Peptides against a protein of PDB entry 4AID. Designs and how they scored, part 33

Target 1, 242 residues: chain A of PDB entry 4AID
Amino acid sequence: FDIKRKTIEWGGKTLVLETGRIARQADGAVLATMGETVVLATAVFAKSQKPGQDFFPLTVNYQEKTFAAGKIPGGFFKREGRPSEKETLVSRLIDRPIRPLFVKGFKNEVQVVVTVLQHDLENDPDILGMVAASAALCLSGAPFMGPIGAARVGWVDGAYVLNPTLDEMKESKMDLVVAGTADAVMMVESEIQELSEEIVLGGVNFAHQQMQAVIDAIIDLAEHAAKEPFAFEPEDTDAIKA

## One batch from the design tools (peptide; aimed at target 1 V103 I219)

Design b2_p19_3 (made by RFdiffusion4)
Pose (drawn by RFdiffusion4):
Structure b2_p19_3 (pose): chain A 242 residues (1-242), chain P 19 residues (1-19)
Amino acid sequence: as target 1 above (242 residues)
Amino acid sequence: ASAAELIAEAIEAHRERRE
């Protein structure tokens, strides 16, 4: 039972989100393609709370398979091993904007794994990784508040540029990753060539406008394919507090 | 409010703004 939101031509690149064919045993699994870069994002959460668990346990693992680029690893063991700098950075990039959007009071194990299956030498899977992770979370049925969108905004020839490719990045004076909900920007990360607060802030806003098409697309797939929502009421400590 | 109700309200408000 296969389902896509393959629409979203997004910033001139084709973005496809598919579910129901791969990884059917996960709560949420989405194979996401943008251009020809492909990642599988899976989301599983425990249906129970561990005794005495006092914070919300969430793990995000982002991993690149070297076969995603047609190469065997250079390491003595010819197999991927400990995460690189890029994998741990991208893992925090997904975790940061998601961790706060789970319902206050929820403390079940939640694991989201994103695996890079194909890299097209143009579209960085890091942003795509964020989008696919958000899509799988919505589909899983966990208490995860609305989708997240994300984008990289560059600054080339005096204009904002959405999801610039790796070659376009050589000519950009800004590298800004923004992830947000429909209402709000949730995170920023950037490296900037001494641009003003105004332009920087402009890029953040441009990104939040440009990522709406993605949140829409996730909502659309969730309307066709999401699992039943996991019931979770927080405790009404409201009367005790007053 | 339940998690499902909060999620539905957020999606409903988003759809209304998208009109």

Design b2_p19_3_s1 (made by RFdiffusion4, then SolubleMPNN; from b2_p19_3, 10 letters changed)
Fold by OpenDDE base, seed 4:
Structure b2_p19_3_s1 (fold): chain B 242 residues (1-242), chain A 19 residues (1-19)
Amino acid sequence: as target 1 above (242 residues)
Amino acid sequence: MSAKEMREAMIAAYRERRA
């Protein structure tokens, strides 16, 4: 197996991005680990557009498998078929920042699947899932203008905390999820308890600064492991509307 | 510019920021 791995220290934790061991049938596949939380992201895209396709058919599916449920807080045997509220929310958190980064006019079907394989009860798999999805897309050869990074920011004891543990989050006055490129913030989702706008804006900036190391790690992995870019030329009519 | 060229330009811009 040609296994390629990038390891970085990120917020006092080891982040590992690995490709080439599992899910080789996907266009891109990344196993991401932080602590003992493990997610698999896969990206698959159609090599042609469906006849009459008028919109970009991106599907993002975040899922917590039943085999991981014994290590997932509140993880019960989920009924097959309907995503939980958490799975629906995290799927949207991943979708929102990646959707606008596809080349205009690309209307081939794209499927991103993020599967939680293990949970350590400390590190939330949602941020890790966002990072893994970004990495999988960058490896796939799809016309995706990522990577994105992602970070959660807490406010604990009067300081910003990068990717707070589930226990630190109980004491946090902020749950701030940020995703972006190296140049721009693409998405903010926030739950705030009695904090000034200045502290919240500072949290967005802190998140965007801290995610640069992740963006850098994804690019380094892609330089070594990415497939050749899919041959796609946008129609001239779509380029003029940019 | 092809999607390939756009991606290559973006990757190059990220490499320059790390140097």
Scores: peptide ipSAE 0.134, ipTM 0.757, DockQ to the pose 0.817
OpenDDE base, seeds 1, 2, 3, 5: peptide ipSAE 0.133, 0.132, 0.072, 0.114; ipTM 0.774, 0.765, 0.715, 0.744; seeds 3, 5 fail the geometry check

Design b2_p19_3_s2 (made by RFdiffusion4, then SolubleMPNN; from b2_p19_3, 9 letters changed)
Fold by OpenDDE base, seed 1:
Formats: C-alpha cells, sequence, structure tokens
Structure b2_p19_3_s2 (fold): chain B 242 residues (1-242), chain A 19 residues (1-19)
C-alpha cells in the first residue's frame, strides 16, 4: 500500500489527511482526522457523459453510519435509508462550494460520499467532511478547480474561535461555517445571536484566512498522490459567439 | 485550455503563493 499522509496543526488541533489505505476503488479517497473524529471521503466520476445529459449530475452524500452512532450525539437508531436533517444539511454544505468549481461543460456523473467513521464528541465531522471531500476530489483526476477549504468560526468571550468544540459552541454567540478557495469565499452559512454585521464579516475573513493552511495541505497531498487529470476539453463557448 | 491545463495552472498559482 502506498499511503500518503499530510499532517498540520490547525486551530490548535492536529489535522491529518491520509490516502491509499481505504476505498482504493474510488477515483479519490481521503481519510481525514481531527482529534478523534474521523471521516472518509470518496469521489467517483463517470468517464463518459450519459446520452441526453443536459445538466451537471453531481451528487453529494454525507452520512453518519450506525456503527459510529454510539459515539454520535443525537444518533438514535436512524432507520436504514433516509438521511437525517443533519446529514441533508451537511450534504448541502459540501455541495454548495464544490459545484461551481467544476469545469463548465463537464456533465459526467460525479458522486461524493462522506462517511463519519468516528466522532470524539468535541470536533464536529461537518467541517472535516468538507475538507475531506475537497481533498478526495483533488486526488480523483476529475476536472475540479479546487481545493476548497472550510472552517467554523465561533464568537466566545469577545473573540473569534476557529473550529470551536461542541462545548465551546454552547458559549458561542456565532456558528459561522465558511468555505472557499484560496482566492474567494464560495459559501457562508451562519447562525448568529445578537452580533453586529461587522463581527460576522470579520468572522468570514478570519475563516478564509485560517482555511489557507488546509488548502495548502490538500495541494501538498495532491502533488504526491493525485491521479492524472481526466482528459476533458471544455466546449469552446467562445466559438458560438462568432 | 483543457481541464488538465486549467488545473496545472491553478496548482502553479498555489505554489507561487507559498514562495
Amino acid sequence: as target 1 above (242 residues)
Amino acid sequence: MSAKEMREEMIRRYRERRE
């Protein structure tokens, strides 16, 4: 097994991105760890477009499997097959920033699956899932113009906190999730309690700055472990204006 | 520009920002 690993310190926690051990049948697969929270992201893409495909068929599925449910807060025995509200929300949080980053005209099926393998009850797997999905896509060879980074920002005792623990979040006046590239913010989702717009905008900027280390870590991993880019020529949309 | 070339250019831009 050729296992590649990148480890960084991020917000006072160790982030580990690993590839080559699990899900080798996927186009990209990343095991991401922060604390004792562990997620597996897989990216698979079709090597051809389906006949009559008129839209980009991206599917993102975040799942908290029942084997991890004994360590997941609120993990009542979810009956097989229907995503929870959390799983649906996190799937959208991953989808929103990555969807615009695919090369225009690419209409091959893409499936991103994020599976929570372990939860430490301190580190939420959503941010870790976003990072892992980004990394898996960058490794896959799909025409994805990422990476994205992601961060959660809290506001505790009049300061920004990067990726607050679940306990710190009880004292936080802000739950701000940001995703972006090195150059742009792609997605913001926020729940705010009695904070100024200035503090929120400052939180977005803080998140975007702090996610650069993650973007960098994904690039370093991709340089050593990415598959060859899929041969795709975007349709020259400029030729239709002549 | 192919998707490969676009990705290679993007990766290059990331490397240049680390220097």
Scores: peptide ipSAE 0.182, ipTM 0.806, DockQ to the pose 0.894
OpenDDE base, seeds 2, 3, 4, 5: peptide ipSAE 0.158, 0.167, 0.165, 0.159; ipTM 0.782, 0.785, 0.777, 0.796; seeds 3, 4 fail the geometry check

Design b2_p19_3_s4 (made by RFdiffusion4, then SolubleMPNN; from b2_p19_3, 8 letters changed)
Fold by OpenDDE base, seed 3:
Parts: C-alpha cells; sequence; structure tokens
Structure b2_p19_3_s4 (fold): chain B 242 residues (1-242), chain A 19 residues (1-19)
C-alpha cells in the first residue's frame, strides 16, 4: 500500500489528509481526520462525454452514516433513502465553490461523495468534508483548477475562532463558512447575531488567511500522490463561432 | 504535452496562485 499522508496544525487541532488506504478504485480518494471526526471523500469522473451533453454534470453527495440518533445536530430520523436537511445543505456547500473551478468545456460526468465515517460530537464534519472533497479532486486527474480551502469562523468573547467546536458554537455570535482558492473567496455562507459589517468582513478575511495552510497541505499531497491528469483538450468553441 | 508535463503544469498553476 502506497499511503501518502499530510499532517498540519490548524486552529489548534491536527488535520490529517491521507490517501492510498481505502477506495482505491476511485479516481481520487482522501481520508480526512480532525480530532476524532473522520470523513472519506471520493471523486470519480467519466472518461468520455455523453453524446448531446449540454451542461457540466457534477453531482455532490454528502452522507452521514454514523447516526447517533439525537446527538448529531440534523441527525434525526434519516428515513432510508432521503438525504437529511443537513446532508442536502452540506452537499450544496461543497458543490458551490468547486463547480466553477472545472476547466471550461469539460462535460464528463463527475461524482463527488463525502461519507462521514466517525463523528466526535466536537468537530463538525462539514468543513472537513469540503477540504477532503477538494483534496480528492486534486488527486483524481480531473481538469479541476483547485484546490479550495474552507474554514468556519466563530465570534466568541470578542475574538475570531477558527473552526469552533459544537459547544463553542453555542456561545458564538457568528457562524461563518468560507471557501476559496489561494487568490479568491468563492463562497460565503453566514448566520450572524447582531455583529457589525466590519466584524463580518474581518471574519471573511480571517477565514481566507487561515485556509491557506489547508490549500498548501492539499498541494503538497497532490505533488506526491496525484494521478496522471486526464488528457482533456478544451474544444476551441470560440473558433466555431467565427 | 505528456501526462507528466501536464501534471507539472497543474502543480505550477496551483503554486502560482499563492504569489
Amino acid sequence: as target 1 above (242 residues)
Amino acid sequence: MSAAELRKAYIEAYKERRK
């Protein structure tokens, strides 16, 4: 087994990104760990475009398997077969920042699956899932112009907190999720309780600064473990309109 | 472009965005 691992200290916690142990049949697969929360991200893409494919067919599925009924927020009664509200929301949080980063003209089917394998009830798997999905895509050989980083920012006792625990979030006046590339913010999602615009904008900047370490970790992992890139030549669609 | 050259180009593009 050629296992590659990157470990960083991030917001006072150890983030581990690992590839090569599980899901080897995927184009990219990353096991991500923070505390005792563990997620598996897999990326699979079709090697050909379907005839008549008009749009980019990206599907993102976030799944929480380890339901402790009543202990995981949003973890109530998953009836077999329908995503919970949380799973639907997190799937969108992952989709939004990655979708625009695929090379223009690529219309092969892409499936990203994020599975929560373990939840420590302290570290929310959503941010970890975003990071793992980004890493899996960078390893896959798909024409993806990532990586993205992601961060949650809280406001506790008059200070920014990177990736607050679920207990710290109860005291937080801000739930700010940011995703971006090294050079740009791609997505912001926020719930705010009576904070100034200055504090919120400062939180976005703080998130973008703090996610650089994650972006660096994904690049380092990709340098050592990325598959050969898919030979994709964008059809010069501009030449057909002349 | 070889697969190795293309891989290098992606990694370089990822690094250039950090400057």
Scores: peptide ipSAE 0.383, ipTM 0.873, DockQ to the pose 0.241
OpenDDE base, seeds 1, 2, 4, 5: peptide ipSAE 0.328, 0.356, 0.356, 0.337; ipTM 0.855, 0.860, 0.865, 0.853; seed 5 fails the geometry check

Design b2_p19_4 (made by RFdiffusion4)
Pose (drawn by RFdiffusion4):
Structure b2_p19_4 (pose): chain A 242 residues (1-242), chain P 19 residues (1-19)
Amino acid sequence: as target 1 above (242 residues)
Amino acid sequence: LTKMEELFEERKEKHERAE
């Protein structure tokens, strides 16, 4: 039972989100393509709380398969091993904006895994990885507040540029990743060539505008394909506090 | 609102209520 939101031509690149064919046993699994870079994002959460668990346990693993680029690993063991700098960075890049959007009071194990299956030498899977992770979370039925969008905004020839490619990045004076909900920017991360607070802030806002088409697309797929929502009521400590 | 938007709004209200 296969389902796509393949629409979203997004910033001139085709973004497809598919579910129901791959990884049916996960709570949420989305194969996401942008251009010809492909990642599978899976989301599983435990249906129970561990005794005495006192914080919200969430793990995000982002991993690149070297076959995503037609190469065998250079390591002595010719297999992927410990995460690289890029994999741990991207893992925090997904975790940061998601961790606060789970319902306050929820403490079940949640694991989201994003695996890079194909890299097209143009579209960085890191942003795509964020979008696919957000899509799988919505589909899983966990208490995850609305979808997250994300984008990379560059600054080339005096204009904002959405999701610039790797070659476009050589000419950019800004590298800004923003992830947000429909209402709010949730995270920023950037490297900037001494640009003003105004332009930087402008890029953040441009990104938040430009990522709406993605949140819409996730909401659309969730309307067709999401699992039943997991019932979770927080404790009404409201009367005790007053 | 769509069913998913209503669900997301409800979850938001529950989260703010739990603060």

Design b2_p19_4_s1 (made by RFdiffusion4, then SolubleMPNN; from b2_p19_4, 10 letters changed)
Fold by OpenDDE base, seed 5:
Structure b2_p19_4_s1 (fold): chain B 242 residues (1-242), chain A 19 residues (1-19)
Amino acid sequence: as target 1 above (242 residues)
Amino acid sequence: MTPIEKRFEELRAKDERAR
């Protein structure tokens, strides 16, 4: 297997992004690890538009079913059963920042599947899922204007905490999830307990600053492992106005 | 600008022309 790996220190934890070992039949596939939490993101896109397709058909599916060693899907993971509430929320959390980053006019079917393979009970798989989905799309050759980074920010003992553990989150007055590009915040989701708007805005800025290392890590991985770009030309709107 | 950064910039330029 031609395995490419990027490792960074991020918020005092090791983040590993890996491709080339699992789900190689996908357009993009990334294993993301932080602590002992491991997620697999796969990106698959259709090479043609369906007849009569009038909207962009993006589907994002997040799944927290842990697989026993050796049950990692060798294919595009098709979920069996109804999503939990958490899985539905995290699927939307991943969808929100990536959906606007496809080139306008691209209407080929895109499927992003994030599967939690291991959970350490300290590091929440949702942030890893966002990062892995971004990386998988960047590797895929799809017309995706990524990467996105993502971060969770807590407020513990009067300070911002990057990607707080589940135990640190019990003492946190903030659960702030931010996703963005290098240049822009694309999504904010927040649960706040009696904090000023100044602290919350500072948390968004802190998240956006801290996710740059992840964006750079995805870029570095993509330099070594990205597929050739899919040949797509959008409709030129300037040609229609003339 | 790396080759992959250039690819993303080319995608942004395509998106802008489609707007």
Scores: peptide ipSAE 0.642, ipTM 0.955, DockQ to the pose 0.836
OpenDDE base, seeds 1, 2, 3, 4: peptide ipSAE 0.631, 0.114, 0.118, 0.629; ipTM 0.954, 0.686, 0.691, 0.954

Design b2_p19_4_s2 (made by RFdiffusion4, then SolubleMPNN; from b2_p19_4, 14 letters changed)
Fold by OpenDDE base, seed 4:
Structure b2_p19_4_s2 (fold): chain B 242 residues (1-242), chain A 19 residues (1-19)
Amino acid sequence: as target 1 above (242 residues)
Amino acid sequence: MSRIERLYAELRAKDLAAL
């Protein structure tokens, strides 16, 4: 096993990104850990476009598995087949920032699967899932112009809190999820209780600053463990204007 | 089920059997 690992301190917690142990048959696979919350992200892409494919077929699937359900708040034996509301929402949170970062004209099927393996009841696996999905795509060789980082920002006792615990979130006046590249914010999702626009904008900036360490950690992991980039030439869309 | 969906199902089944 050629195991590559990056470890950083992030918001007073240890973030670990690991590849090479699990899911080695995927194009990219990352085991991400924060506290005792553990997620596996896998990225797989088709090496050819389907005949007649007119749109980019990206599928993102976030899943909280039944084996982790005893450690997941509100985790019950889920009926196989339909995502929960949480799984649907988190799948969209991961999809939204990554979809625009694929090379224009790439229409090969891409699947990203994030599986919650363990939950510590403190660290929400959604942010960790976003980070892991980004890392798995960067390792895959897919024409993905990432990485993205992600962060949750709370507002507790008149201060910004990076990735608040589930208990700190009960006292938070803000649930702000931000995802972005090194250079740009790609997605904002927010639930806010009686806060000024200035505090919210400050929260977006705080999130974008704090996610840089995660972006750098994904880059460092990719430098040591990424597959060769998939040879993709965009069809010259200028040839259809004649 | 696409080839990719099958690969994901196989990966997940192996990962679940290894835990």
Scores: peptide ipSAE 0.018, ipTM 0.492, DockQ to the pose 0.020
OpenDDE base, seeds 1, 2, 3, 5: peptide ipSAE 0.016, 0.007, 0.016, 0.010; ipTM 0.492, 0.397, 0.489, 0.509

Design b2_p19_4_s3 (made by RFdiffusion4, then SolubleMPNN; from b2_p19_4, 10 letters changed)
Fold by OpenDDE base, seed 1:
Structure b2_p19_4_s3 (fold): chain B 242 residues (1-242), chain A 19 residues (1-19)
Amino acid sequence: as target 1 above (242 residues)
Amino acid sequence: MTPIEKLYEELKKKDEAAK
């Protein structure tokens, strides 16, 4: 197997992005690890548009499989066949920042699947899933204007904390999830307790600065493992008006 | 052209210049 791997230190934790070992039938596939939390992201896209396709058919599915469920908080209460509230929320957190970054006019079917394989009970797989999905899309050859980085920011003892553990989050006055490109913030989701807008805005800026190392790591992985870009030219809607 | 498309074209140019 031609396995490519990028490893960085990120927020005092080791982040690993790996491709080439698993899900080789996908257009892009990334195994991402932070601590002992492990996710698999896959990206698949159709090479043609369906007749009469009027909208961009992007599907994002975050899932926690039964083999990981014994290590995932609340995994024992999964009703078979319906996404949990967490799975639905995280699927939206991944979808929101990536959807706007596809080339305008691209209407081929795209499927992103993030599967939690292991949970360490310290590192939440949501941020890791966002990073892995971004990396899988960048490797796929899809017309995606990524990479996206992501970060969680806490406020503990009067300071910002990058990707707080589940235990640190119990003491945090902020749960701030940010996703963005190198140049722009694309998504903010926040739960805050008695914090000023200034502290929250400072947290967004902190997240955007800290995710640059992840963006650079995805680019470095793509330099070594990306597929040939899919040839897509947007229809010149301006050329039909002349 | 996506960032990844740009990167891919830059890599192709480097590989062609190394031959």
Scores: peptide ipSAE 0.062, ipTM 0.615, DockQ to the pose 0.054
OpenDDE base, seeds 2, 3, 4, 5: peptide ipSAE 0.023, 0.057, 0.008, 0.059; ipTM 0.527, 0.622, 0.368, 0.620

Design b2_p19_4_s4 (made by RFdiffusion4, then SolubleMPNN; from b2_p19_4, 15 letters changed)
Fold by OpenDDE base, seed 5:
Structure b2_p19_4_s4 (fold): chain B 242 residues (1-242), chain A 19 residues (1-19)
Amino acid sequence: as target 1 above (242 residues)
Amino acid sequence: MSAIEKRYAELRAKDLAAL
């Protein structure tokens, strides 16, 4: 197995990005670990466009298998193979920042699947899932203008906290999820308890700064493990309007 | 906040309260 691994210290925790051991049939596959939370992201894309495809067919599916083990609150009611409401929301959370980064005119089917393999009850798999999905896309050869990074920011004892634990989040006045590129914030989701706009904007900036180490880690992993870029010529959409 | 943001919020708060 040609296993490539990147390890960084991130917010006082070890982040590990690994490829080449699992899901090698995917175009990109990344096993991401933070603490004892483990996610597998896979990216698969069609090598041709379907006849008559008029929109970009991106599907993102986030799945928490640990609900089958009864260890996560709210897991007791997975009747049927339908995504939970949490899984649906996290799937959209991952979709939002990545969708704009595909090359304009690319209309081949893309499927991103994020599977939570393990949850430590401290590190939320949503942030890790965003990072893993970004990394899997960068490894895939798809015409994706990533990576994205992601971070959660808390506000505890009058300070920003990067990726607070679930216990630290009980005391947090902010639950701020940010995703972005090296150059831009792509997505912000937030719950805020009576904080000033200045503190919130400062939290977005803090998140964007702190995610650069993750972006750099994905780039370094991709330099060593990415597939050859898929040969795609964007349709000149300006030539059809003349 | 979108209806999705608010609902993600409510679910996360529920998960945190059940830990």
Scores: peptide ipSAE 0.096, ipTM 0.705, DockQ to the pose 0.016
OpenDDE base, seeds 1, 2, 3, 4: peptide ipSAE 0.127, 0.283, 0.016, 0.014; ipTM 0.736, 0.828, 0.438, 0.363; seeds 1, 2 fail the geometry check

Design b2_p19_5 (made by RFdiffusion4)
Pose (drawn by RFdiffusion4):
Structure b2_p19_5 (pose): chain A 242 residues (1-242), chain P 19 residues (1-19)
Amino acid sequence: as target 1 above (242 residues)
Amino acid sequence: SESMKELFAERKEKHERAE
């Protein structure tokens, strides 16, 4: 039972989100394509709380398979091993904006894994990885507040540029990743060539505008394909506090 | 039916109530 939101031509690139063919046993699994870069994002959460668990345990593992680029690993063991700098950075890049959007009071194990299956030498999977992770979370049924969008905004020839490619990045004076909900920007990360607070802030806002088409697309797939929502009521400590 | 939007709003209300 196969389902896509393949629409979203997004910033001139085709973004497809598919579910129900791959990884049916995960709570949420989405194969996401943008251009010709492909990632599988899976989301599983435990249906129970561990005794005495006192914080919300969430793990995000982003991993690149070298076959995503037609190469065998250079390491002595010719297999992927410990995560690289890029994999741990991207893992925090997904975790940061998601961790706060789970319902306050929820403490079940949640694991989201994003695996890079194909890289097209143009579209960085890191942003795509964020979008696919958000899509799988929505589909899983876990207490995860609305979808997250994300984008990279560059600054080329005096204008904002959405999701610039790797060659476009050589000419950009800004590298800004923003992830947000429909209402709010949730995270920023950037490297900037001494641009003003105004332009930087402008890029953040441009990104938040430009990522709406993605949130819409996730909401659309969730309307057709999400699992039943996991019931979770927080404790009404309201009366005791007053 | 916008059922996902209603669900997300409900979850948001539950989160704000838990603060």

Design b2_p19_5_s1 (made by RFdiffusion4, then SolubleMPNN; from b2_p19_5, 13 letters changed)
Fold by OpenDDE base, seed 1:
Structure b2_p19_5_s1 (fold): chain B 242 residues (1-242), chain A 19 residues (1-19)
Amino acid sequence: as target 1 above (242 residues)
Amino acid sequence: SNEMLKRYEELRAKDEAAK
């Protein structure tokens, strides 16, 4: 197996991005680890457009499967069939920043699946899932203008905290999730308790700065493990008006 | 929030124009 791995220190935690061991049938597949939280992201895309396809058919599915159920608090046998509220929310958090980064006019089916394999009860798999999905897309050869990075920012004891633990989040006055490229912030979601807009905007800046190390790690992994880019030429919509 | 993103972009654009 040609296994490629990138390891970085990120917010005082070890982030590992691995490809080549699992889900080899996907166009891109990344096993991401932070602490003892582990996620598998897979990206698959159709090599042709369906006849009559008029929109970009991107599907993102975040799942906390039974393999993690022994380490997920509450042990609730999620009834097979409907995503939980958390799974639906995290699927949207992944979808929102990646959707606009596909080459305009690309309408081939794309499916991103993020599966939580393990949870350590300290590191939330949502941020890790966003990072893993970005990496899987960059490895896939799909016409995706990533990578994206992602970060959670807390406000604890009058300071920004990168990717606070679940215990630190109980004391945090801010739950700020940011995703972006090297150049731009693409998505912000926030829950805030009695903080100024200045502190929140400073948190967005902090997140964008801190995610650069993750973006660089994905680029380094992709340079060594990415598939050949899918040859996609956008239909010259300007040539039909001549 | 899309509003927070817009406010951030507006702030960044001001800081870039001031450099």
Scores: peptide ipSAE 0.178, ipTM 0.770, DockQ to the pose 0.031
OpenDDE base, seeds 2, 3, 4, 5: peptide ipSAE 0.176, 0.172, 0.172, 0.177; ipTM 0.770, 0.772, 0.767, 0.771

Design b2_p19_5_s2 (made by RFdiffusion4, then SolubleMPNN; from b2_p19_5, 11 letters changed)
Fold by OpenDDE base, seed 5:
Structure b2_p19_5_s2 (fold): chain B 242 residues (1-242), chain A 19 residues (1-19)
Amino acid sequence: as target 1 above (242 residues)
Amino acid sequence: SGRMRELFEKLRALHEKAL
């Protein structure tokens, strides 16, 4: 197996991005680890547009399947149960920043699946899932203008905390999830308790700064492991109006 | 290697032309 791995220190934790071991049949597949939380992101895209496809058919599925501790399910995607509320929310959280980053006119089906393989009860899989999905898309060869980074920001004892633990979040006055490119914030989702707009804006800026290391890590991984870009030319929309 | 950065720049340029 040609396994490629990138490891960085991020917010006082080790982030590992790995490809080439699992889900090699996908266009892109990334195993991401932070602490003992582990997610698998897969990206698959159709090599042709469906006849009559009028919109961009992106599907993002996030799944927190209770795997027994220590078993990576090597091949039984048990029937997708109805997604939980959390799974639905996180699927949207991943979808929102990535959807606008596909080249306009690309209408091939894209499926992103994020599966939580392990949860340490400290590191939330959602941020890790966003990072892994971004990485999987960058590896896939799809016309994706990524990468995105993501970060959660807390406000604990009058300071910003990058990717607070679930225990630190109990004391946090802010749950701020930010996703963006190197150059732009693409998405903000926030739950805030009695904080000034200045603190919140500072949190967005802090998140965007802190995610640069993740963006660079995804780029470094993709330099070594990305597939050849899919040959896509958008149809000149001006030619259809004639 | 700047291959991926160059790719993303090309994709952005392609997107902007389609806007």
Scores: peptide ipSAE 0.519, ipTM 0.928, DockQ to the pose 0.660
OpenDDE base, seeds 1, 2, 3, 4: peptide ipSAE 0.504, 0.473, 0.479, 0.437; ipTM 0.924, 0.916, 0.919, 0.868

Design b2_p19_5_s4 (made by RFdiffusion4, then SolubleMPNN; from b2_p19_5, 14 letters changed)
Fold by OpenDDE base, seed 5:
Structure b2_p19_5_s4 (fold): chain B 242 residues (1-242), chain A 19 residues (1-19)
Amino acid sequence: as target 1 above (242 residues)
Amino acid sequence: SGRMLAHYEALRAKDEAAK
């Protein structure tokens, strides 16, 4: 197997991005690991637009499957075939920052699937899933203007904490999830306990700074493992209104 | 090598020019 791997130290933890071992049928596939939490992201896109397609058909599906349920709290009680509330929320969390980063006019079907393979009960797979999805898209050849990075920021003992553990989060006054490109914040989701706007804005900036290493890691992985870019030219939408 | 970085930047530039 032609396995490519990028490893970085990130927030005092090892982040590993791997491609080429599994899900080779996908346009892009990335196995991402942080601690003992493991996710698989796959990106698949149609090579043609469906006749009459009038919107961009992006689907993002985050899944915590039952085979990982022995390590995932509440995994045993998930009804087969329907996303849990968490899975629905995380799917949207991944969708929000990536959707605007497809080239305008691209209306081919895109499917991103993030599957939690292992959970260590310390590192939440949502952030890892966002990173993996970004990486999978960057490898796929789809006209994606990524990468995005992502980070969770806590506020513990009067300081910002990058990707706090689930135990550290119990003491955190902030659950701030940020996703962005190298140049821009694309999404913020936050649960805040009586913190100043200044602290929250500082948390967004902290997240954006800390995710640069992830963005760079995805680019480095893509340099070695990305498929050839799909030849896409946006239709000049101004020419059709004449 | 900055091939992929340059590619992503080129996509952004093209998308901005199409707005």
Scores: peptide ipSAE 0.559, ipTM 0.922, DockQ to the pose 0.611
OpenDDE base, seeds 1, 2, 3, 4: peptide ipSAE 0.540, 0.530, 0.552, 0.539; ipTM 0.915, 0.915, 0.920, 0.917

